# Peptides against a protein of PDB entry 4A54: the designs that were tried, part 90

Target 1, 94 residues: chain A of PDB entry 4A54
Amino acid sequence: MSVADFYGSNVEVLLNNDSKARGVITNFDSSNSILQLRLANDSTKSIVTKDIKDLRILPKNEIMPKNGTKSPSTNSTKLKSAETYSSKNKWSMD

## One batch from the design tools (peptide; made by RFdiffusion4, then SolubleMPNN)

Design b2_p27_3_s2
Fold by OpenDDE base, seed 5:
Structure b2_p27_3_s2 (fold): chain B 94 residues (1-94), chain A 27 residues (1-27)
Amino acid sequence: as target 1 above (94 residues)
Amino acid sequence: EEEEEKKEKEEREELTKKLKEALEKIL
């Protein structure tokens, strides 16, 4: 199983500083080992995996007060390929 | 209903274990 299999899961994360975060797993950056949680206020919290002391999956019925913020539609920001307008400065050499 | 709640708890604990294992494999 991969971390991606748990996207959408509601979790409680206990950090090494004894702070807690609750949210839905939205992304995982494997290169930097960063877990992203969407919190009840629709903010995103990035957590470095090494800072996690403990983690648990919460019951589905623990309705985080859904402020009805839509799952961020993965607007695939089509990185519009910057059309490098190569303005051909046609320097007309005479 | 209590037996179903117990089963759901056990499943959630197993999933939690699998998530922890998935995070550890990247470290």
Scores: peptide ipSAE 0.558, ipTM 0.880, DockQ to the pose 0.305
Fold by OpenDDE base, seed 3:
Structure b2_p27_3_s2 (fold): chain B 94 residues (1-94), chain A 27 residues (1-27)
Amino acid sequence: as target 1 above (94 residues)
Amino acid sequence: EEEEEKKEKEEREELTKKLKEALEKIL
């Protein structure tokens, strides 16, 4: 198997500095040994494989914390179309 | 359901191992 077979997999990476990164594997640069992860904020993090202490594939259902893009509650401000009641000026025909 | 979850966990652990092996082969 190649690293490319795991593109799209959600992973947690533990780095040698004890920091963690979570993201989807988007690319691997074999020449430079760089693993690219797409993070929850849609940014890309490049990780040198030598800096990886451990990694694990996460369950598919483990939703990366979507940065709650607060779906702009389209407060459909019902623009109350002010029904401009066109007051039909009843021209009184004298 | 618990047995299926356990099986999925085991499959994920195996896939994790395969990913590690794939990374090690390129280093």
Scores: peptide ipSAE 0.564, ipTM 0.881, DockQ to the pose 0.395
Fold by OpenDDE base, seed 2:
Structure b2_p27_3_s2 (fold): chain B 94 residues (1-94), chain A 27 residues (1-27)
Amino acid sequence: as target 1 above (94 residues)
Amino acid sequence: EEEEEKKEKEEREELTKKLKEALEKIL
């Protein structure tokens, strides 16, 4: 198996500095040995593989703790469908 | 349910092992 086979997997990475990162594997740069994780805030964290002390695949249902950042209300700007009022100017030719 | 959870855990452990092995092959 290759690292690419695990794209989309949710993982917890323990770094050598004892910090943890949780995210979805989005990419692996084999040339630089960099694992890219998409975090819960949609940011990308690049982790050098040599800095990984341990990792584990998380359950699919483990909802990344949404830090209660207010989901920005996507103001669905209702694109008011410009009702092109086709004013049928009925030019009645008298 | 407990048996299914145990099986899922075991599968994740196997997948984790495979991921580690995949990373180690590049190191």
Scores: peptide ipSAE 0.563, ipTM 0.881, DockQ to the pose 0.372
Fold by OpenDDE base, seed 4:
Parts: C-alpha cells; sequence; structure tokens
Structure b2_p27_3_s2 (fold): chain B 94 residues (1-94), chain A 27 residues (1-27)
C-alpha cells in the first residue's frame, strides 16, 4: 500500500516533541517526506515524517470539531415573492 | 454492536500498521 491509499483518512499524529495534531490526510510529498493534514479549522498543516513519533487512524465517526464557522446566517431574505400582478391587459379587439 | 465495534477497531489498527509501513518505506 502507498500513503496515497490513505488520503481522506482522519488521523492523530504524535510528534517527537509530544505535541499532537489531528486532521485528514490530504497529500504526501514523497520528495520532501512531508505529510499534509487538513485540520478542523480548514487550515493545512505540513508535518515532516521524521518528526512523527506515532500516528493512528481515527474512527470515521469522530467528527472533527468543526469550529462552528457560524454559517453566515443566510439571511433567508424571504424574497417576498413579488406577486407579479399579471395585469391582464384585456386588449379587446373591436 | 459491541462485536462490530471491536472488529472496526481491529481494522483501524491494521490500517494504522499499513500506513506506518507505507511511511517507513519512503523514509
Amino acid sequence: as target 1 above (94 residues)
Amino acid sequence: EEEEEKKEKEEREELTKKLKEALEKIL
């Protein structure tokens, strides 16, 4: 298997400095040995593989806490359906 | 349900092992 087979997997990465990162694997740069994770805040973190002490694949159901970007309140501007009064111009031809 | 959760955990552990092996092959 290749690292590419795991794109889209949610992982927890433990770094050599004992810091942790959680995210979805989006890319792997084999030339530079860099693993890219998309974090819960939609930012991308690049991790050098040599700095990885351990990693694990997380359950699919672990909803990464989406920082509730307040969905911009789509002001449901109730587009009041302008009742297009179809003025029936009754053109009475005599 | 508990047996299914156990199986899913084992599958994740196997996948984790495969991912580690895939990374080690490139290092």
Scores: peptide ipSAE 0.563, ipTM 0.881, DockQ to the pose 0.382

Design b2_p27_3_s3
Fold by OpenDDE base, seed 2:
Structure b2_p27_3_s3 (fold): chain B 94 residues (1-94), chain A 27 residues (1-27)
Amino acid sequence: as target 1 above (94 residues)
Amino acid sequence: EEKEKEEEEKKREKLTKELKEAIEKIL
């Protein structure tokens, strides 16, 4: 198996500094040995594999604790469809 | 239900091992 086979897997990574990161595997840079995780806040964390002390695959149902960051109200800017008022200037030629 | 959870955990453990091995192959 390759690391790519695990893209989309939710993982907990324990780093050598005893910090933890949780995220979805989005990419692996084999040239630089960098594991890329998408975190719960949609940010991306790049982890050098040499800095990984341990990792585990999390259950699919483990809802990443949504820190109650207010989902930014995607103000769906209603692109007001510019109603191109085709002003049919009916030039009545008298 | 407990057996199902245990089986799922074993599957995750296996997958975790496979992921570790996949990383180690590139190191």
Scores: peptide ipSAE 0.581, ipTM 0.891, DockQ to the pose 0.356
Fold by OpenDDE base, seed 3:
Structure b2_p27_3_s3 (fold): chain B 94 residues (1-94), chain A 27 residues (1-27)
Amino acid sequence: as target 1 above (94 residues)
Amino acid sequence: EEKEKEEEEKKREKLTKELKEAIEKIL
């Protein structure tokens, strides 16, 4: 199998510095040995494979911690369309 | 249900191993 067969897989990567990264495998640069992950914030992280201490595939149901993009509560500020009541100036015909 | 979860975990462990091997073959 190739690394490309795992594109779209959600993985946790433990780095040699004991930091962790979680993301979806989007690409692998074989020439430079770089694994690319899409993170929860839709950013991409490039990881040199030599810096990987351990890796595991996560269950599909393990929701990447959605950085709570606070759904901008579209406070639908109901722009109260100020109904400009066009005061029909009743031109009194005299 | 517990047995199904265990089987899924074993499949995931196998896939993890295969991914590691795929990375190691390119290094």
Scores: peptide ipSAE 0.580, ipTM 0.890, DockQ to the pose 0.381
Fold by OpenDDE base, seed 5:
Structure b2_p27_3_s3 (fold): chain B 94 residues (1-94), chain A 27 residues (1-27)
Amino acid sequence: as target 1 above (94 residues)
Amino acid sequence: EEKEKEEEEKKREKLTKELKEAIEKIL
């Protein structure tokens, strides 16, 4: 199984600083090991996995973030290739 | 109904373990 198989799951995360976060798993950045949660107030919290002390999946009936939170639109940030406008300063050497 | 709740809890515990293992594979 991958972390992606758990997208949409409601979880409680206990951090190493003994703080808790509750939210729905929306994304996981494997390159940076960052878990993203959508909280009940529709904000997003990024958690570095190394800071996780414990985690549990919550029942469906517990505090779910309100329905309106759009699935993370994979805004494919089209890296608009910075068209280097090479302003060819045509210095016309006369 | 109590047995059904216990089975659901066991399923959540299993899924929790699988999620932890999935995170650990990337660390």
Scores: peptide ipSAE 0.571, ipTM 0.889, DockQ to the pose 0.293
Fold by OpenDDE base, seed 1:
Structure b2_p27_3_s3 (fold): chain B 94 residues (1-94), chain A 27 residues (1-27)
Amino acid sequence: as target 1 above (94 residues)
Amino acid sequence: EEKEKEEEEKKREKLTKELKEAIEKIL
């Protein structure tokens, strides 16, 4: 499978510096080995894959951790299911 | 219900492995 098959998946990424990021996979730059995540605050975080220590796919309904777990500001915004995000990125190439 | 949760977790674990393998192929 390709990384593109996992677009829209909610993931937790553990980095080599022991920081964590949670977000939806929106893109992967294969040329530069950069994984792009959309975070709970709708910002985009670019992660160099060499900096990834570990990764896991989260349940669709898993509430992104509330403000208070030492993992970075996971605003408890319920990431809408991968299905709802995929429908918005319908780049209709006319 | 507990069995269904376990099966779902096992599916996520499999998908996680497949994603890791997909990333490793590009490294």
Scores: peptide ipSAE 0.546, ipTM 0.888, DockQ to the pose 0.515

Design b2_p27_3_s4
Fold by OpenDDE base, seed 5:
Structure b2_p27_3_s4 (fold): chain B 94 residues (1-94), chain A 27 residues (1-27)
Amino acid sequence: as target 1 above (94 residues)
Amino acid sequence: EEEEKKKEEEEREKKTKELKEALKKIL
């Protein structure tokens, strides 16, 4: 079983700093161990797995205060690898 | 209906455990 099997699950995450996040699992970066949650305001929160103290899957009926955003259809939007724009500061030595 | 709710909770707890184990395998 992989983390991908839980995409679309609504979860509550307790972090090591005792802060909480609630959202739908949208992605997992295995290379960096980053869990991505979509929050009730449609923003995305990235959580480093090592910072997770505890988590639980929430009941389906636990209404996140949804602004009426539809359950995302499982369209695997290929998150294009964020090109690290290395701002090459071209120090043009004149 | 109460028995069905209990079963759904047990399934949710099982899935929660499975998710935790899946995350632990990548650490």
Scores: peptide ipSAE 0.582, ipTM 0.897, DockQ to the pose 0.333
Fold by OpenDDE base, seed 3:
Structure b2_p27_3_s4 (fold): chain B 94 residues (1-94), chain A 27 residues (1-27)
Amino acid sequence: as target 1 above (94 residues)
Amino acid sequence: EEEEKKKEEEEREKKTKELKEALKKIL
């Protein structure tokens, strides 16, 4: 089995510096032992395999933390357009 | 459903081990 068999897998990588990276395996450079992850922001992170302390494959349902684009809370402040009832000045013709 | 989730977790753990071994072979 090769690393290529895991392309498209979502993984969490624990690095030797105790930092974590989460991403989809997109490539592996066997010559340089570099694992490439696509992150949630569509950027690519290159990780040297020797710097990996631990890794795990994540469940498919664990959505990569989408950079919470805070969906702009469209506070649809329904500006109640005050229907200014234009009081039709009934010009009483005399 | 709980047994299916357990099996899926076991498969994921197995795949994780296989990935770790694949990475170690290139090192």
Scores: peptide ipSAE 0.607, ipTM 0.898, DockQ to the pose 0.401
Fold by OpenDDE base, seed 4:
Structure b2_p27_3_s4 (fold): chain B 94 residues (1-94), chain A 27 residues (1-27)
Amino acid sequence: as target 1 above (94 residues)
Amino acid sequence: EEEEKKKEEEEREKKTKELKEALKKIL
């Protein structure tokens, strides 16, 4: 079994410095032993495998905390329908 | 439902072990 078989898995990684990272495995660089995680904010974190103290696969239903990207208040600029007053210039051809 | 959740957890633990082993083989 290869690391590639786990692409798309949501994982929690415990690093040697006791910091944690959570993300989806998107890639593994075998040449450099770098695991890439896509984080909840859609950023990518590269983790050197030697710095991993422990890891676990999270349940599929664990919604990665979507960083509340404040949905840009789509100011529904109510485009006030500029009533294009079709000024029917009635050209009177005399 | 509780038995199914337990089975899913066991499968996840198994997959976790397999991932750890896969990473260890490259180190």
Scores: peptide ipSAE 0.608, ipTM 0.899, DockQ to the pose 0.358
Fold by OpenDDE base, seed 1:
Structure b2_p27_3_s4 (fold): chain B 94 residues (1-94), chain A 27 residues (1-27)
Amino acid sequence: as target 1 above (94 residues)
Amino acid sequence: EEEEKKKEEEEREKKTKELKEALKKIL
């Protein structure tokens, strides 16, 4: 299996600096070992694979915590279910 | 429903492991 098989998966990434990122895997640069995540604010975050301490695939129905829960800097923005994002990419290829 | 949730969690854990292994192959 390749990393590309997981495009569209919603993941939580724990970095070596103990920061967390949540987003949908949109791309992987194998030459530079860079994982790209689309964040809930539609921005893209590039993560160097060597900086990843741990990661997990999030459940589709995981209600990304509402903005209000003071849980530390896990920018758990409500990523719409992976299914909704797959539908939007279909329009760009007509 | 509980069995379905457990199965989904197991599948997600499996996929997580597979993703980790896919990333390790490039390091």
Scores: peptide ipSAE 0.564, ipTM 0.896, DockQ to the pose 0.558

Design b2_p27_4_s1
Fold by OpenDDE base, seed 2:
Structure b2_p27_4_s1 (fold): chain B 94 residues (1-94), chain A 27 residues (1-27)
Amino acid sequence: as target 1 above (94 residues)
Amino acid sequence: SEKEEEEKKRKELTEKLKKAIEEILKK
């Protein structure tokens, strides 16, 4: 089994500095031994595998901790679909 | 229980992932 078989898995990585990272495995660079995680904020974190103290696969239902960064209110500007009023030109053919 | 079996499977997968990483580090 290869690391690639786990692409898309949500994992928690404990680093040697006791910091934790949570994200989805998106890539593994075998040449440099780098694990890439997509984080909750859609950023990518590259982790050198030698710096990994422990790792676990998270349950599918486990919500990635939203870092309390103020979700920028993406003003979903509802692009008001300009209802192109097709003015039915009633050409009254007299 | 089903929950216990799922946890067991997740642990097994975790160990497989760890082994996969370790095998790469050993090469």
Scores: peptide ipSAE 0.569, ipTM 0.890, DockQ to the pose 0.389
Fold by OpenDDE base, seed 1:
Structure b2_p27_4_s1 (fold): chain B 94 residues (1-94), chain A 27 residues (1-27)
Amino acid sequence: as target 1 above (94 residues)
Amino acid sequence: SEKEEEEKKRKELTEKLKKAIEEILKK
């Protein structure tokens, strides 16, 4: 099997510096040993394979966190209905 | 369970991917 067989797979990469990257494999440069990931923000991250400590293929249902979206904590935090306190500001026009 | 089988397949694919990368690094 080649790395190309995994194009389109969503992966989590753990780097030697303990940083993590998550994205879809879009390309692999065999000459330079560089793995390219498309991130949630549609940017591309190039990872030198020698810097990879570990990697895993993510399940298809695992939505890549869009930049700024908190991972939906499975805890159904009941959206407390913000009771719109309609403070009727009685603007008394005198 | 179907979920367990899917996870197993995913793990197998992960290992295959790792091996594919390792093979490139060895060359």
Scores: peptide ipSAE 0.569, ipTM 0.890, DockQ to the pose 0.464
Fold by OpenDDE base, seed 4:
Structure b2_p27_4_s1 (fold): chain B 94 residues (1-94), chain A 27 residues (1-27)
Amino acid sequence: as target 1 above (94 residues)
Amino acid sequence: SEKEEEEKKRKELTEKLKKAIEEILKK
């Protein structure tokens, strides 16, 4: 199993300095051993794996505090079912 | 319970992720 299998997982990382980071795994640089997390504010944090003391996967339902950027109200524009105007072209064949 | 099973799965996945990272660090 590779780190890539966990892309999209929400994780809490405890660093050796006892600081914590929470975010979604977006990438792993194998050449440099860097784990990239997307944070709640949509910024990216790069973590050197050697600096990781502990890590845990968070439940999906654990709401990452989205900074209140108003999710643009996806006005679910109810795609009004385009009434297919079947224009019955009455071809009057004379 | 379903919640307990989900937690177990999450813990298992966590351990797998840790192992994956450890394998990279060993190389």
Scores: peptide ipSAE 0.568, ipTM 0.889, DockQ to the pose 0.474
Fold by OpenDDE base, seed 5:
Structure b2_p27_4_s1 (fold): chain B 94 residues (1-94), chain A 27 residues (1-27)
Amino acid sequence: as target 1 above (94 residues)
Amino acid sequence: SEKEEEEKKRKELTEKLKKAIEEILKK
């Protein structure tokens, strides 16, 4: 099974600095080990996989915080579904 | 229950995703 099989999945990523990001997996750059998420505000976050402490696929009905947070947030919004693929530069964060 | 089964499946998929990422990092 490849990471591409999970494109479109809503995930929560816990980073080593204890910050969290929630979004839809839109791409994975295997060469640079970068996971790309589309966030609730339609921006894109590029995450270096070595910085990931933990990851989970979210239930479909779960709402998520905007732009990620350093701690769990009670204020959450529902993510939009994954749109057309858009490649981003390494280390880019919109 | 159906909810419990869905949660189980989600957890299994999560582990598969983690494994898929790990396998790429090993190359």
Scores: peptide ipSAE 0.546, ipTM 0.887, DockQ to the pose 0.412

Design b2_p27_4_s3
Fold by OpenDDE base, seed 5:
Structure b2_p27_4_s3 (fold): chain B 94 residues (1-94), chain A 27 residues (1-27)
Amino acid sequence: as target 1 above (94 residues)
Amino acid sequence: DEKKKEEEERKKKTEELKKAIEEILAK
């Protein structure tokens, strides 16, 4: 199995600092080990895989990302297909 | 129970995703 097989899945990511992110997997940069999520507000968050403490695919009955909102919706939402984002050649904190 | 089945499938997929990430990190 490849990470690409899970593009479009809605996931919750728990980071090492105990913060959480919820979003749809849109890309994985294997060169930099970066997981890319589309958030509920339609922004993209890049997560360094080494910072991931745990992750899970969310059930359909849980809070889902909803475009145009600041936070995931409690309503089940049919998610858009994963968009392709360009991988960064180098991970940057900028 | 369909709900239980769906949960188990989701858990299985989660583990498969974790494995897929780990395989890349191991290279």
Scores: peptide ipSAE 0.572, ipTM 0.900, DockQ to the pose 0.452
Fold by OpenDDE base, seed 2:
Structure b2_p27_4_s3 (fold): chain B 94 residues (1-94), chain A 27 residues (1-27)
Amino acid sequence: as target 1 above (94 residues)
Amino acid sequence: DEKKKEEEERKKKTEELKKAIEEILAK
């Protein structure tokens, strides 16, 4: 089984410095032994595999901790459908 | 218990992933 078989898996990585990273496995660089995670903020974190103390696959239902950054209210600017005023050309037949 | 089964499967997959990483590091 290859690391590629786990692409798309949500994982928690415990590093040797006791820091934790959570993200989706997007890539593994076998040449450099680097695991790439997409984080909740859509950034990518590269982790040197040698720095990994522990790793676990998270349950599908574990919501990635939303960094409390206020999701910018995507003002869905409802593009007001330009009411094409059908100019009824009243052709007055004289 | 379906939840227990899912957890066991997740643990198994975790170990498989760890093994896959370790195998690469060993080469």
Scores: peptide ipSAE 0.601, ipTM 0.903, DockQ to the pose 0.368
Fold by OpenDDE base, seed 4:
Parts: C-alpha cells; sequence; structure tokens
Structure b2_p27_4_s3 (fold): chain B 94 residues (1-94), chain A 27 residues (1-27)
C-alpha cells in the first residue's frame, strides 16, 4: 500500500513541534519524503514526513474549518473524488 | 451500527496510511 492510495483523504497531522495541520492529501514527494496537503483556504502545505508525530484520517463529514467566511449551509459537498491530478512530473531528461 | 463500522474503517485506513509513511521513513 502506498501513500498515493490515500490521495483525497482529509487528514489531521500532528507535528513534532505539537502544531497541527488539516488538509486533503494531494501529493507525496517520495524523493524528499514530503507530504502535501491542500488546506481549507486552498493553499498548499508541504510537510516533511520526519516531522510528523501522528496523523489521522478525518471523517468525510468533518467540515474543514474554512477561514472566517460564514459556513454556508451544509450543502453536502460530496467530496468529489479528487480528480487524480496526475502531476506528470515531466522530468524531461533531456 | 453503520457509524461504528465507518469509524472502524477510518481507523483501519489511518493505520494503513501510518504504516505506508513509516515504510518510507525506514528506507
Amino acid sequence: as target 1 above (94 residues)
Amino acid sequence: DEKKKEEEERKKKTEELKKAIEEILAK
């Protein structure tokens, strides 16, 4: 089983410094061991896996805290299956 | 209870993800 099998999962990551990050797993850089999360504000956070103390997959119904905009009504935004952004790492070795 | 089953599945997936990360860190 690979980390890629969990793309699109909403996770809470506890870091070694006791800070927390919440986001959707969008990518894993195996070369650098970096986990990428898309946060509620649509920004991307890169986490070095060695800095992870613990993690958990969140329930699908757990609304990611959007920054201060009023939670519009619970439209069940079905977590549309994150389109596999095939990040073709076009490492063109020329 | 469906809710309990979903929670157990989520916990299982969590452990699987943790193992996948640990395997990478061990290499």
Scores: peptide ipSAE 0.585, ipTM 0.901, DockQ to the pose 0.523
Fold by OpenDDE base, seed 3:
Structure b2_p27_4_s3 (fold): chain B 94 residues (1-94), chain A 27 residues (1-27)
Amino acid sequence: as target 1 above (94 residues)
Amino acid sequence: DEKKKEEEERKKKTEELKKAIEEILAK
């Protein structure tokens, strides 16, 4: 069985510095022993396997890092249309 | 208990993944 068989799995990785990373396994560089995770923000984190203290595959029901389909946050920033007060410069030509 | 079975399968897969990583590191 190869690491490639687990591509697409959502994992939690505990690092030797006691930090945690959660993401989907996207790649494994066997030459450099680097595990690549896609994080919830769609960024990729490269983890040196020697820095891994522990890891676990998360259940499917645990929120996979939603591929940020940018739900278009229609931040309807209501651009307050600056009412360009057309100051009609009434040039009174007398 | 389906939940227990799923957990055991996940645990097994986790161990398989760990082993796969360790085998590469040993190389």
Scores: peptide ipSAE 0.601, ipTM 0.902, DockQ to the pose 0.409

Design b2_p27_4_s4
Fold by OpenDDE base, seed 5:
Structure b2_p27_4_s4 (fold): chain B 94 residues (1-94), chain A 27 residues (1-27)
Amino acid sequence: as target 1 above (94 residues)
Amino acid sequence: EEKEKEEKEREKKTKELKEAIKKILEE
């Protein structure tokens, strides 16, 4: 079983400094042993796993106040292709 | 009964996550 099997889980992390973080596991950097959490305000918190004193998976019904992450409406800004109006300057060579 | 089962499953998953993190720290 890998940490990746728990992506999307809502967790409470107790750090060695007695601070707490709550968020959804979004990534794990195995090279640096860093756990990434998405917080209720849609910010990302990176936690060094060595600083973790304890953690628990939260029940699904603990509604993190989702500030409604407006799904970035991918405003597909259709780059309107600037129709290069080729002004055909018809230089009429009289 | 269903709430107790869900809690036991969550506890199991929590243990599994802790073990997965511990394994990486030992490598």
Scores: peptide ipSAE 0.611, ipTM 0.905, DockQ to the pose 0.387
Fold by OpenDDE base, seed 4:
Structure b2_p27_4_s4 (fold): chain B 94 residues (1-94), chain A 27 residues (1-27)
Amino acid sequence: as target 1 above (94 residues)
Amino acid sequence: EEKEKEEKEREKKTKELKEAIKKILEE
């Protein structure tokens, strides 16, 4: 089994410095032994496999914390219905 | 029961991934 068999898996990686990273496995650089994770903010983090203390695959239902992209406040510009006052100009044809 | 099965599968896959990484580090 290769690391490539786990592409698309959501993982939590514990590093030797006790820092944690969470992301989807997108690539593995075999030449440099670097694991690439796509983070919740769509950035890519490269992790040297030698620095990995532990890792776990997360459940599929664990929503990566979406960086709260502030949904642009769709200012529901209440398009005030411009009441198009149909000024019925009653053209009186005399 | 379904959750336990899914967790066991996830644990198995986690072990397999760890072994795959370990193998690369030993090469």
Scores: peptide ipSAE 0.613, ipTM 0.906, DockQ to the pose 0.419
Fold by OpenDDE base, seed 2:
Structure b2_p27_4_s4 (fold): chain B 94 residues (1-94), chain A 27 residues (1-27)
Amino acid sequence: as target 1 above (94 residues)
Amino acid sequence: EEKEKEEKEREKKTKELKEAIKKILEE
């Protein structure tokens, strides 16, 4: 079995510095022993495999914790539809 | 029971991935 067989798998990687990374395996550079993960923010993180302390495949239903990126308050600028009140000037001709 | 089977399969796949990485590092 090759690392390529796991492309598209969502993984949690524990690094030797006790930091964690979560992402989808997108590539493995065998020449440099680098695992590439696509993170929740669509960025790519390259991890040197020698720096990996442990890893696990995550369940498919495990929502990658959205880093609390403040949902940009989509100021849905509710474009107040300027209801152009067509003031029907009822010009009553007499 | 189904969740336990899925977890065991995931654990197996995790082991296989670790072995695949290890093999490349030893190569």
Scores: peptide ipSAE 0.612, ipTM 0.905, DockQ to the pose 0.390
Fold by OpenDDE base, seed 1:
Structure b2_p27_4_s4 (fold): chain B 94 residues (1-94), chain A 27 residues (1-27)
Amino acid sequence: as target 1 above (94 residues)
Amino acid sequence: EEKEKEEKEREKKTKELKEAIKKILEE
């Protein structure tokens, strides 16, 4: 089995520096041993395979966090529109 | 039961991917 057999798989990669990357395997550069992941923001991250501490394939239902879907924090803190009392500065032009 | 089967398959695939990467590092 080759890494290419896993193209399109969503993975979480733990790096030796304890950072994590999550993305879809799009390519593997065998010459340089570089794993390429498509991230949630549609950018590509290249990971040197030697820097991988651990990895797992994610379930299909783990939606890559789309950049920008703020979970509507239903904390509708109704910001009371402070009625800015527009003090009518009556500029009396005399 | 279906979810457990899917999880086991995913775990198997994860292992296979790890072995594929390991093989490349050993070459």
Scores: peptide ipSAE 0.612, ipTM 0.905, DockQ to the pose 0.434

